# Peptides against a protein of PDB entry 3B8E: the designs that were tried, part 83

Target 1, 230 residues: chain A of PDB entry 3B8E
Amino acid sequence: PFLIFIIANIPLPLGTVTILCIDLGTDMVPAISLAYEQAESDIMKRQPRNPKTDKLVNEQLISMAYGQIGMIQALGGFFTYFVILAENGFLPIHLLGLRVNWDDRWINDVEDSYGQQWTYEQRKIVEFTCHTPFFVTIVVVQWADLVICKTRRNSVFQQGMKNKILIFGLFEETALAAFLSYCPGMGVALRMYPLKPTWWFCAFPYSLLIFVYDEVRKLIIRRRPGGWVE

## One batch from the design tools (peptide; made by RFdiffusion4, then SolubleMPNN)

Design b1_p16_1_s2 (from b1_p16_1, 13 letters changed)
Fold by OpenDDE base, seed 3:
Structure b1_p16_1_s2 (fold): chain B 230 residues (1-230), chain A 16 residues (1-16)
Amino acid sequence: as target 1 above (230 residues)
Amino acid sequence: LEELKKLAEELRELLE
């Protein structure tokens, strides 16, 4: 999110504090929970890893995790961001290069896509209104990400949801997201204004997309072992 | 909650 903020010079979609809440708050317990996941049913059917050549975490896994899933997460967050700004009169194309004027407190007549002038205070309200929905979108997408990370080859339906720590992690990150979104004073403390409940549902299509994508990928791997999709 | 808010403010100040 911050890279796009710099490159595209758009209004800040997600604050630094909220990013820390994602990295340290919402992601840690779920990540730890994966260490307690049950082995895949077919793990003993696989050839042993070559300790000299095979890394536990290889470049392919990193590329898939950060390159594919991470990009989908970012796209989900930015989609929510652009929708909110568009609803407030700022079309996506108009946001390009707007940051300089947006962040200037002495400019109180920044025009939106419809020619309406926005004061600095009004602009910051809209900006901070984006932070919470963006954060929540990431959390909702992370539900799917965590679930799909349970297995490398088997379907989630084959593996099941027996890991109680993983389930706890899902509730923990959701509870934290709700706390940060609705607790009084979070707007001042974290620049996260209260979230309309409808914004929780905006991320659901992306979570579903990730889930379906990964299940299809795993299905292909099962049908064509040793393929390029692994 | 107030202590958490203070901590959040301190973190914000450090990150600004």
Scores: peptide ipSAE 0.009, ipTM 0.365, DockQ to the pose 0.019
Fold by OpenDDE base, seed 5:
Formats: sequence, structure tokens, C-alpha cells
Structure b1_p16_1_s2 (fold): chain B 230 residues (1-230), chain A 16 residues (1-16)
Amino acid sequence: as target 1 above (230 residues)
Amino acid sequence: LEELKKLAEELRELLE
């Protein structure tokens, strides 16, 4: 997200505080919960791998898969960001290069795509209004990411949802997201303004996409053992 | 949260 912010010179889509809340608040408990996941039912049926060749290829493929999931996650956040700004009069094409004027407190006549002028205070309210939905979008996408990480080869439907610590992690990250989004004073303290409940649903297509992508990947691995997708 | 806020403000100042 920050790289696109620098390259495209757009208004800040996600604040530093929100990034820290993701990295330290929402990701830790879910990650620890995976250590308590039950072993896959077919793990003992796998043939011995060549430790020299198969480890390197497998690590590269896993790294690539996580990279792809991270890209889909970022796209979900940016989708929410662009929708909110468009609803407030700023079309995506108009945001390119706008950051310099957007962040200048002495410019109070920044025009939107429809010729409406925005004061510095109004612009910052809209920017901070984007931070919370972006954060919530990441949390909703992380639900799918955590669920797909339960298994390496088996479908989630085969593995089930028996890990109580993982379930607790999902509730914890959701409760934290709700607290940061709706608790009074968070707008001043963290620059996270409250979001309409409808914005929670904006990430659902991307969460579903990640889930479908990984299930298809795992299906291919099951049908073609030793393929390049493993 | 206050410590995170301070850290975030410091990071923001470095990025400005």
C-alpha cells in the first residue's frame, strides 16, 4: 500500500497507526493459533521428498502463493479506498498526483472531479474516513487468509473448523477492528473515523476470491501430485 | 495504544 502511495502520489490510503494495529494487533493471535492446528489427514500418505530439490522448489512456490494473496489483499483495500473517495467526489484518475496539494494545509481550494472545492480540514476528514474501512477490509480478507492457511493440501471442508484457538483469533481480530472503528475518541486518538456498517461488506468479494483461489490451487495439487503448483 | 500512537506520530514526522 505504501509503495503505491509513493509511486502514484495519491492521498494516503492507510495510516501508519492502522498498519501497526494490523501487524501487532490483528495478525499475532491468528498466527499463533496455526501452531495448534491438527495435522492433515493425508500427511502420512505422502511420499518422501528429496530434501535438496523439493525443499527449494516448495519454498519458492509457497513464497509466490503468499505474495499473490498479499496482492489480492492490497487490491481489496484499494478498492474500498477508491469507492469512498469516488462517493465523495474524487474519481480515481483525479487522485493521481493530488497528494502534494492534498497534504498542503495552506491550500483550501482543492477541487474534486466535479469542481467542488475542499478545505484542508474537509480533505483530512475524508482521508481519515478512508483509513478505517481500509483497515476493516484487511481484517475481513485476513479471515479468508487464516482459514486457507489451516491446510497445505486438503480442502478446508475436509479439515473442518475444530481449532478453538483459531476461532478465538478470528473473533479477537474482529472485536479489535470494531473497537478501533467505533469507540468514541478514536477519530482524535488514532485518526480513525467511524465507518458505516455497509463498508464491512465491501471486502467480501475479495475474501471469497482468496478462498476460491486457494481451494482451486489445493484441488490441482491433489489431482496432480508433484506438479509445479505444490 | 498510546505507545502505538507515539510511534506512529514519530514515523509520520519522519515520512513528512
Scores: peptide ipSAE 0.015, ipTM 0.397, DockQ to the pose 0.020; fails the geometry check
Fold by OpenDDE base, seed 4:
Structure b1_p16_1_s2 (fold): chain B 230 residues (1-230), chain A 16 residues (1-16)
Amino acid sequence: as target 1 above (230 residues)
Amino acid sequence: LEELKKLAEELRELLE
């Protein structure tokens, strides 16, 4: 998100504090919970990993986690960002290069796509209004990310949701997201303004997409062991 | 160097 902010010179889609809340708040317990995931039901039917040649974290895992899932996650966040700004009169194309004027506190007549002038304070309200939905979008997408990471090959429906620590992690990140979104004072303290409940649903298509994608991938792996998608 | 200074200033503003 920050790279796009720099490259495209758009208004900041996700604040540093919000990023810290993701990295330290929402991701810690879920990530740790994966260490306690039960072995796959078919683990004994697979050949042992060769410790000399096979890596625990390989290029395929990195590609999946950061290259595919991470991109879908980012797209989900940016989608929410662009929708909010568009609803407030700033079309995506108009945002390109706007950052310089957007962040200038002395310019109080920045025009939107429809010629409406915005004060610095008004612009910052809209910007900070984007941070919370972006954050929530990430959390909702992370539900799918965490669930799909439970298994390497088996479907989640085969493995089940037996890891209580993982379930707790999902609850914790959701509760934290709700707290940060709706607790009074968060707008001042964290630059996270209150979120309309409807914005929680904006991320669901992306979460579903990730889930379906991974289930299909795993299905292909089960049908074609040693395939390129493994 | 000037671009780096600008970037540093922008980063500072974001951290405040």
Scores: peptide ipSAE 0.000, ipTM 0.294, DockQ to the pose 0.024
Fold by OpenDDE base, seed 1:
Structure b1_p16_1_s2 (fold): chain B 230 residues (1-230), chain A 16 residues (1-16)
Amino acid sequence: as target 1 above (230 residues)
Amino acid sequence: LEELKKLAEELRELLE
């Protein structure tokens, strides 16, 4: 998200506080939960990997898969961001290069795509209105990420949801997202303004996409062991 | 929360 912010010079799609809430708040319990995840049912049945050949292929493929998942997450967040800004009069093409004027406190007449002038305060409200839905989008997508990270080969349906700590992590992420989104004062304290409950559903297609993508990947791995998808 | 805000601001400054 931040790379596109720098490259496109658009208004900040995700605040630093929000990023910290993701990294420290939402990712900690899930990361710990993975340490307690039951080993895959077939892990002990797998042939010993050749440490010279299989490590390089596996690391590259895992990196590629996580890179692709990360790209889908970013697309989901940016989709939400662009929709919110478009609903407020800022079309995506108009946002390109706008950051300098957007962040300038002394410019109170920044025009939107329809010629409406926006004060600095109004611009910051709409910017911070984007941060919360972006955060929620990431949390919803992370549900899929956590579930798919349970296994490398087995389907989630085969592995099951036996890890109570992971379930607790998913609940904690969701509760934190709800707290940060709807608790009074969070807009002032964390620059996370309340979002419409409907915005939670905007992330679901991307979460489903990640889930389907990984299940298809795992299905291919199960059908073609040692293939390029592993 | 204030410490988190401060840390976030510091990170923002590093990223800007």
Scores: peptide ipSAE 0.013, ipTM 0.350, DockQ to the pose 0.021

Design b1_p16_1_s3 (from b1_p16_1, 12 letters changed)
Fold by OpenDDE base, seed 5:
Structure b1_p16_1_s3 (fold): chain B 230 residues (1-230), chain A 16 residues (1-16)
Amino acid sequence: as target 1 above (230 residues)
Amino acid sequence: LKELLELKEKLKQLLL
């Protein structure tokens, strides 16, 4: 998110406080829950890792976690951001380079794509209105990410949803996201304005995409062991 | 929590 904000010079898609709420609030309990996951049925049939050649964190794991899944998460958040700004009169092409004038408190006549003028206060309201749905989009995508992390090779349908701590983590992160989004005073405290309930569904296609992508990856690994995809 | 609150206030001052 922040890298695209610098490179494209667009209005801030996600606030620093909301990023901290993800990293320290919503992700911790789900991540800890994976330590209580049942071992895969075939784990003891795999060869031991060679500690001299095989790193615990390899290029394949980095490519999957940060390169592939992280990019799909970012695309989901940016999709929600661009839709909200477009509904408020700012088309994606008009946002390129707009940040300088957007963040200037002395400019009260910033035009949208339709020639409507926006005051500084109005612009900041719509910006902070984007932060909450972007945050919620990340939480909804994290549901799929957590579920796919239950297994390395087996399908989630083979593993099942027996880990009660993981299920609790999914409810906890969702309840925290709802609290941060709708609790009175969060607009002043966190710059998180309440979102319409319909915005929760904007991430569902991306959450489904992550799930399908990883299930297809795992299917390929099961059919072709020893490939570069493992 | 106190350090997070102080960081939050510093971040608020940097963003205002």
Scores: peptide ipSAE 0.008, ipTM 0.321, DockQ to the pose 0.018; fails the geometry check
Fold by OpenDDE base, seed 3:
Structure b1_p16_1_s3 (fold): chain B 230 residues (1-230), chain A 16 residues (1-16)
Amino acid sequence: as target 1 above (230 residues)
Amino acid sequence: LKELLELKEKLKQLLL
């Protein structure tokens, strides 16, 4: 989020405080829950890791986590952001380079894609209106990410949902997201304005996409052991 | 800072 804000000079899609709420709030319990996941049924058929040569986190895992799944997550958040701004008159192309004028409090006549002028206060209301839906989009996508992280090779349907701590983590992150989105005063404290309930559903296609993508990947790995997809 | 700016421009060219 913040990288694209700097590169594209777009209005801030997600606040720093909301990022901290993701990294320290919503993602911690789910991540810890993975330590309690049941071993895959085939784990004893794998050779033991060589502690001298094999890293716990290899370049391939980093590439998969950040290069593929993390990109899909970011795309989901940005899609929600662009939809909200487009509904408020700012088409995606018009947002490129707009940050300089957007963040200038002395410019009260910033035009949207339709020639409507926006005051600084109106622009900041729209910006902060994007923060909560972007945050919620990330949480909804994290549901799929957590579920796919249960296994490296086996399907989630083969592994099942027996980890009670993981299930608790999914409820905890959802409850925290709802609290941050709807608790009175969060607009002032976190610059997270109240979320329309419909925005929760905007992330569902992306969560489904991540889930289907990973299940297809795991299916390919099972059918072609030692392939380039491992 | 110069390397960060160059990286920013490269990323800008890649993403835009």
Scores: peptide ipSAE 0.000, ipTM 0.239, DockQ to the pose 0.024
Fold by OpenDDE base, seed 1:
Structure b1_p16_1_s3 (fold): chain B 230 residues (1-230), chain A 16 residues (1-16)
Amino acid sequence: as target 1 above (230 residues)
Amino acid sequence: LKELLELKEKLKQLLL
């Protein structure tokens, strides 16, 4: 999110507060829950990692987590962001380079793609209206991320959903996201304005995409051990 | 809820 904000010079798609709510709020309990996950059925049949040659975090894991899954998450968030701004009159092309004028408090006549003038206050309302759905989008894709992180090789259907702490984590992050999105005063407190309940569903295709992508990856690994996908 | 709100206010003070 923040890299595209800098590179494209667009209005801020995800606020720093919302980022911290993800990193410290929604992701913490889910991440801890993975410590209680049942080991994969084949884990004791795998060779031990060689501490001298095998990195715990390798380029392949970084590519998968940050390069592939993180990119799908970012696309999901940005899709939601661009749709909200387009619904408010700001087409994606018009947002390029707009940040300087957008963030200027003294410019109250920033034109949208339809020639409507937007005050600074109106622009900040629509910006903060993007932050909450972007945050919720990340939470919804994190459901898929957490579920796919249960296993490295086995299908989630083989592993099952026996980890009650993980299920609690999914509920907690969702409840926290709902609380942060709909509790009165959150707009003032966190710049998280209430979103239409329909915006929760905008992330579902991306969550499903992540899940399907990882299940296909795991299927390939199971069929062709030692491949470039492992 | 109160602790979450306090944490939220602390986060707000760190970021604003």
Scores: peptide ipSAE 0.006, ipTM 0.316, DockQ to the pose 0.018; fails the geometry check
Fold by OpenDDE base, seed 4:
Structure b1_p16_1_s3 (fold): chain B 230 residues (1-230), chain A 16 residues (1-16)
Amino acid sequence: as target 1 above (230 residues)
Amino acid sequence: LKELLELKEKLKQLLL
């Protein structure tokens, strides 16, 4: 998010406080919950990892986590951001380079894609209106990410949802997201303005995409052991 | 703009 804000000079899609709420709030319990996941049903049929040659974090895991899943998460958040700004008169192409004028408090006549002039206050309201749906988009996508992380090879349908701590983590992150989105004063405290409940559904296609993608990946691994997808 | 004004008004009601 922040890299695209710098490179494209677009209005800030996700605030620093909101990022901290993801990293320290919503992700902590879910991440810890993975340590309590039951071993895969086929774990005893796999060769032990060689501790001298096999890294715990390998290039494949980094590619999966950051290169694939992390990119889908970012795309989901940015999709929500661009939709909100487009609904408010700012088409994606118009946002390029707009940051300088957008963040200037003395410019109160920034034009949108339709020639409507926006005051600094109005621009900041719409910017902070993007932060909450972006955050919620990440949380909804994280549901899929956490669920797919339960297993390396077996389908989630084979493993099941037996980890009560993981289920609690999914509930906790969702409850925290709802609290941060709708609790009075969060707009002042965190710059997280209330969102329409419909924005929760904007992330669902991306969450489903991640889930389907990983299930297909795992299916390929099961059918072709030792493939490049493993 | 109308939706933004409504959001501003909702925010005022939420902060008061």
Scores: peptide ipSAE 0.000, ipTM 0.284, DockQ to the pose 0.055

Design b1_p16_1_s4 (from b1_p16_1, 13 letters changed)
Fold by OpenDDE base, seed 5:
Structure b1_p16_1_s4 (fold): chain B 230 residues (1-230), chain A 16 residues (1-16)
Amino acid sequence: as target 1 above (230 residues)
Amino acid sequence: LKELKELAEKLRELLL
């Protein structure tokens, strides 16, 4: 998010506080829950890792976690961001380079794509209105990410949803996201303005995409062991 | 409580 903010010079898509709420709030219990996941049925049939040649964190793992899944998460967040700004009169093309004037408190006549003028206060309300749905979009996508992390090779349908701590983690992160989004005073305290309930559904296509992508990946690994995809 | 409030305000200014 922040890299695209710098490169494209667009209004800030996700605030620092919301990023910290993801990293320290919503992700902790889900990540810990994976330690209690049941081992895959075939794990003891795999050869031991060679500690001299095989790293615990390899290029394949980095590519999956940050290169593929992380990009789908970012696309989901940015989709929500662009839709909200478009509904408020700012088309995606108009946002390019707009940050300088957007963040200037002395400019009160910034025009949208339809020629409507926006005061600094109005612009900041719209910006902070984008932060909460972006945050919620990440949480909804993280549901799929956590579920796919249950297994490396077996399908989630083969593994099942037996880990009660993981299920608790999914409810906890969702409840925390709802609290941060809708609790009175969060707009002043965290600059997280409440979102319309419909914005929770904007991430669902991307969450489904992550799930389908990983299940297809795992299917390929099961059918063709020893490929670069493993 | 006063020191905690001041710390919270400083953290808010740093993060927002």
Scores: peptide ipSAE 0.009, ipTM 0.394, DockQ to the pose 0.016
Fold by OpenDDE base, seed 2:
Structure b1_p16_1_s4 (fold): chain B 230 residues (1-230), chain A 16 residues (1-16)
Amino acid sequence: as target 1 above (230 residues)
Amino acid sequence: LKELKELAEKLRELLL
């Protein structure tokens, strides 16, 4: 998100406080819950890794986490961001290079894609209106990410949802997201303005995409052990 | 309390 904000010079899609809420709030308990996941049914049938050649964190795992899943997560967040701004009159092409004028307090006549002029205060309300749905989109996408991280090879349908700590983590991150989104005063305290309940559904296609993608990946690994998809 | 409020406002301006 922040790299695209710098490179494309678009209005800030996700605030620093919302990033901290993801890193310290919604991600921490789910990540810890993975330590309590049941071992895969075939893990003891695998040969031990060579500690000199087989890194725990290898290039393939990094590519999967940051190059694939992280890209889908970012696309989900940006999709929600662009939809909200488009509903408020700012088409995606018009946002390119707009940041300089957007953040200038002295410019009160920034035009949208339809020629409507926006004051600095109005622009900041729309910007902060994007932060909460972007945050919620990340949480909904993280449901799929957490579930797919339960196993490296077995399908989630083979592993099942037996980890009570992981289930608790999913409820905790969802409850925290709802609290931050709807608790009175969060707009003033955290600049997280309340969102329409419909925005929770904007992430569902991306969450489903992550889940289907990883299940297909795992299916290929099971059929072709030692392939490039591992 | 005044210094804490000013620090909180500065942190708010930096983070928000």
Scores: peptide ipSAE 0.007, ipTM 0.384, DockQ to the pose 0.017
Fold by OpenDDE base, seed 1:
Structure b1_p16_1_s4 (fold): chain B 230 residues (1-230), chain A 16 residues (1-16)
Amino acid sequence: as target 1 above (230 residues)
Amino acid sequence: LKELKELAEKLRELLL
């Protein structure tokens, strides 16, 4: 998100507070929950990692986590962002390079794609209206991420959902997202303005895509051990 | 409560 904000000079798609709420709020309990996950049924049949030759974090894992899954997450968030701004009169092409004027408090006549003038206050309301749905989009996608992280090779259907702490983590992150999105005063306190409940569903295709993608990946690994996908 | 409010305002100024 922040890289595209810098490169494209678009209005800020995800605020610092929302990023902190993701990193420190929604991700902590889910991440801890993975420590309580049952070992994969075949883990003791796998060869141990050679600590001299095998990196714990390899290029394949970085490519999967950041390059593939992270890109799908970013696409989901940006889709939500661009739709909200387009619904408010700012088409994606018009947002390119707009940040400088958008963030200027003294410019109160920034035109949208339809020639409507927007005050600084109005622009910031629209910007902050994007932050909450982007945050919620990330939380919904993180459901899939957490579930796919339960196993490296086995299907989630083989592993099952027996980890009660993981289920609690999914509930906690969702409850926190709902609290931050709908609690009165969060717009003033955290610049997290209330979102329409329909925006929760905007991320579901991306969450499903991640889940299906990882299940297909794991299926390939199970059928062809030692492939480039592992 | 006053100190907490001041701390919250400082955090708000840093983060918002």
Scores: peptide ipSAE 0.015, ipTM 0.414, DockQ to the pose 0.017
Fold by OpenDDE base, seed 3:
Structure b1_p16_1_s4 (fold): chain B 230 residues (1-230), chain A 16 residues (1-16)
Amino acid sequence: as target 1 above (230 residues)
Amino acid sequence: LKELKELAEKLRELLL
């Protein structure tokens, strides 16, 4: 989010506090829960890792996590962001380079895509209105990410959902997201304005996409062991 | 408590 904010000079899609709430709040318990996952049924058929040559986190894992899944997550968040701004009169193409004028307190006549003028206060309300839906979008796609991370090779349907700590993590992150989105005073405290309930569903296609993508990937790995997809 | 509140407000101003 922040990289695109800098590169494209768009209005801030996700606030610093919301990022901290993701990194320290919603993602921590789910990540810990993966340590309690049951071993895959085929794990004993794999050779042990060579501790001298094989890193625990390899380049392939980083590429998969950040290069593929992380990009899909970011796209989901940005989709929600662009939809909200478009509904408020700012088409995606008009947002390019707009940040400089958007963040200027002395400019009270920033035009939208339809020639409507926006005061600084009005612009900041719209910006902060994007932060909560973007945050919730990330939480919803993290459900899929957590579930797919249960296994490296086996389907989630083969592994099952027996990890009670992981299930607890999914409820915890969802409850925290709901608290941050709807608790009175969060707009003042965190600049997270209340979320319309419909925005929770905006991320569901992306969550499904992540899940389907990873299941297909795992299916390919099972059918073609030692392929470039591993 | 007053000092902690002031620190919290400063942190809030930095993060928000």
Scores: peptide ipSAE 0.016, ipTM 0.397, DockQ to the pose 0.016

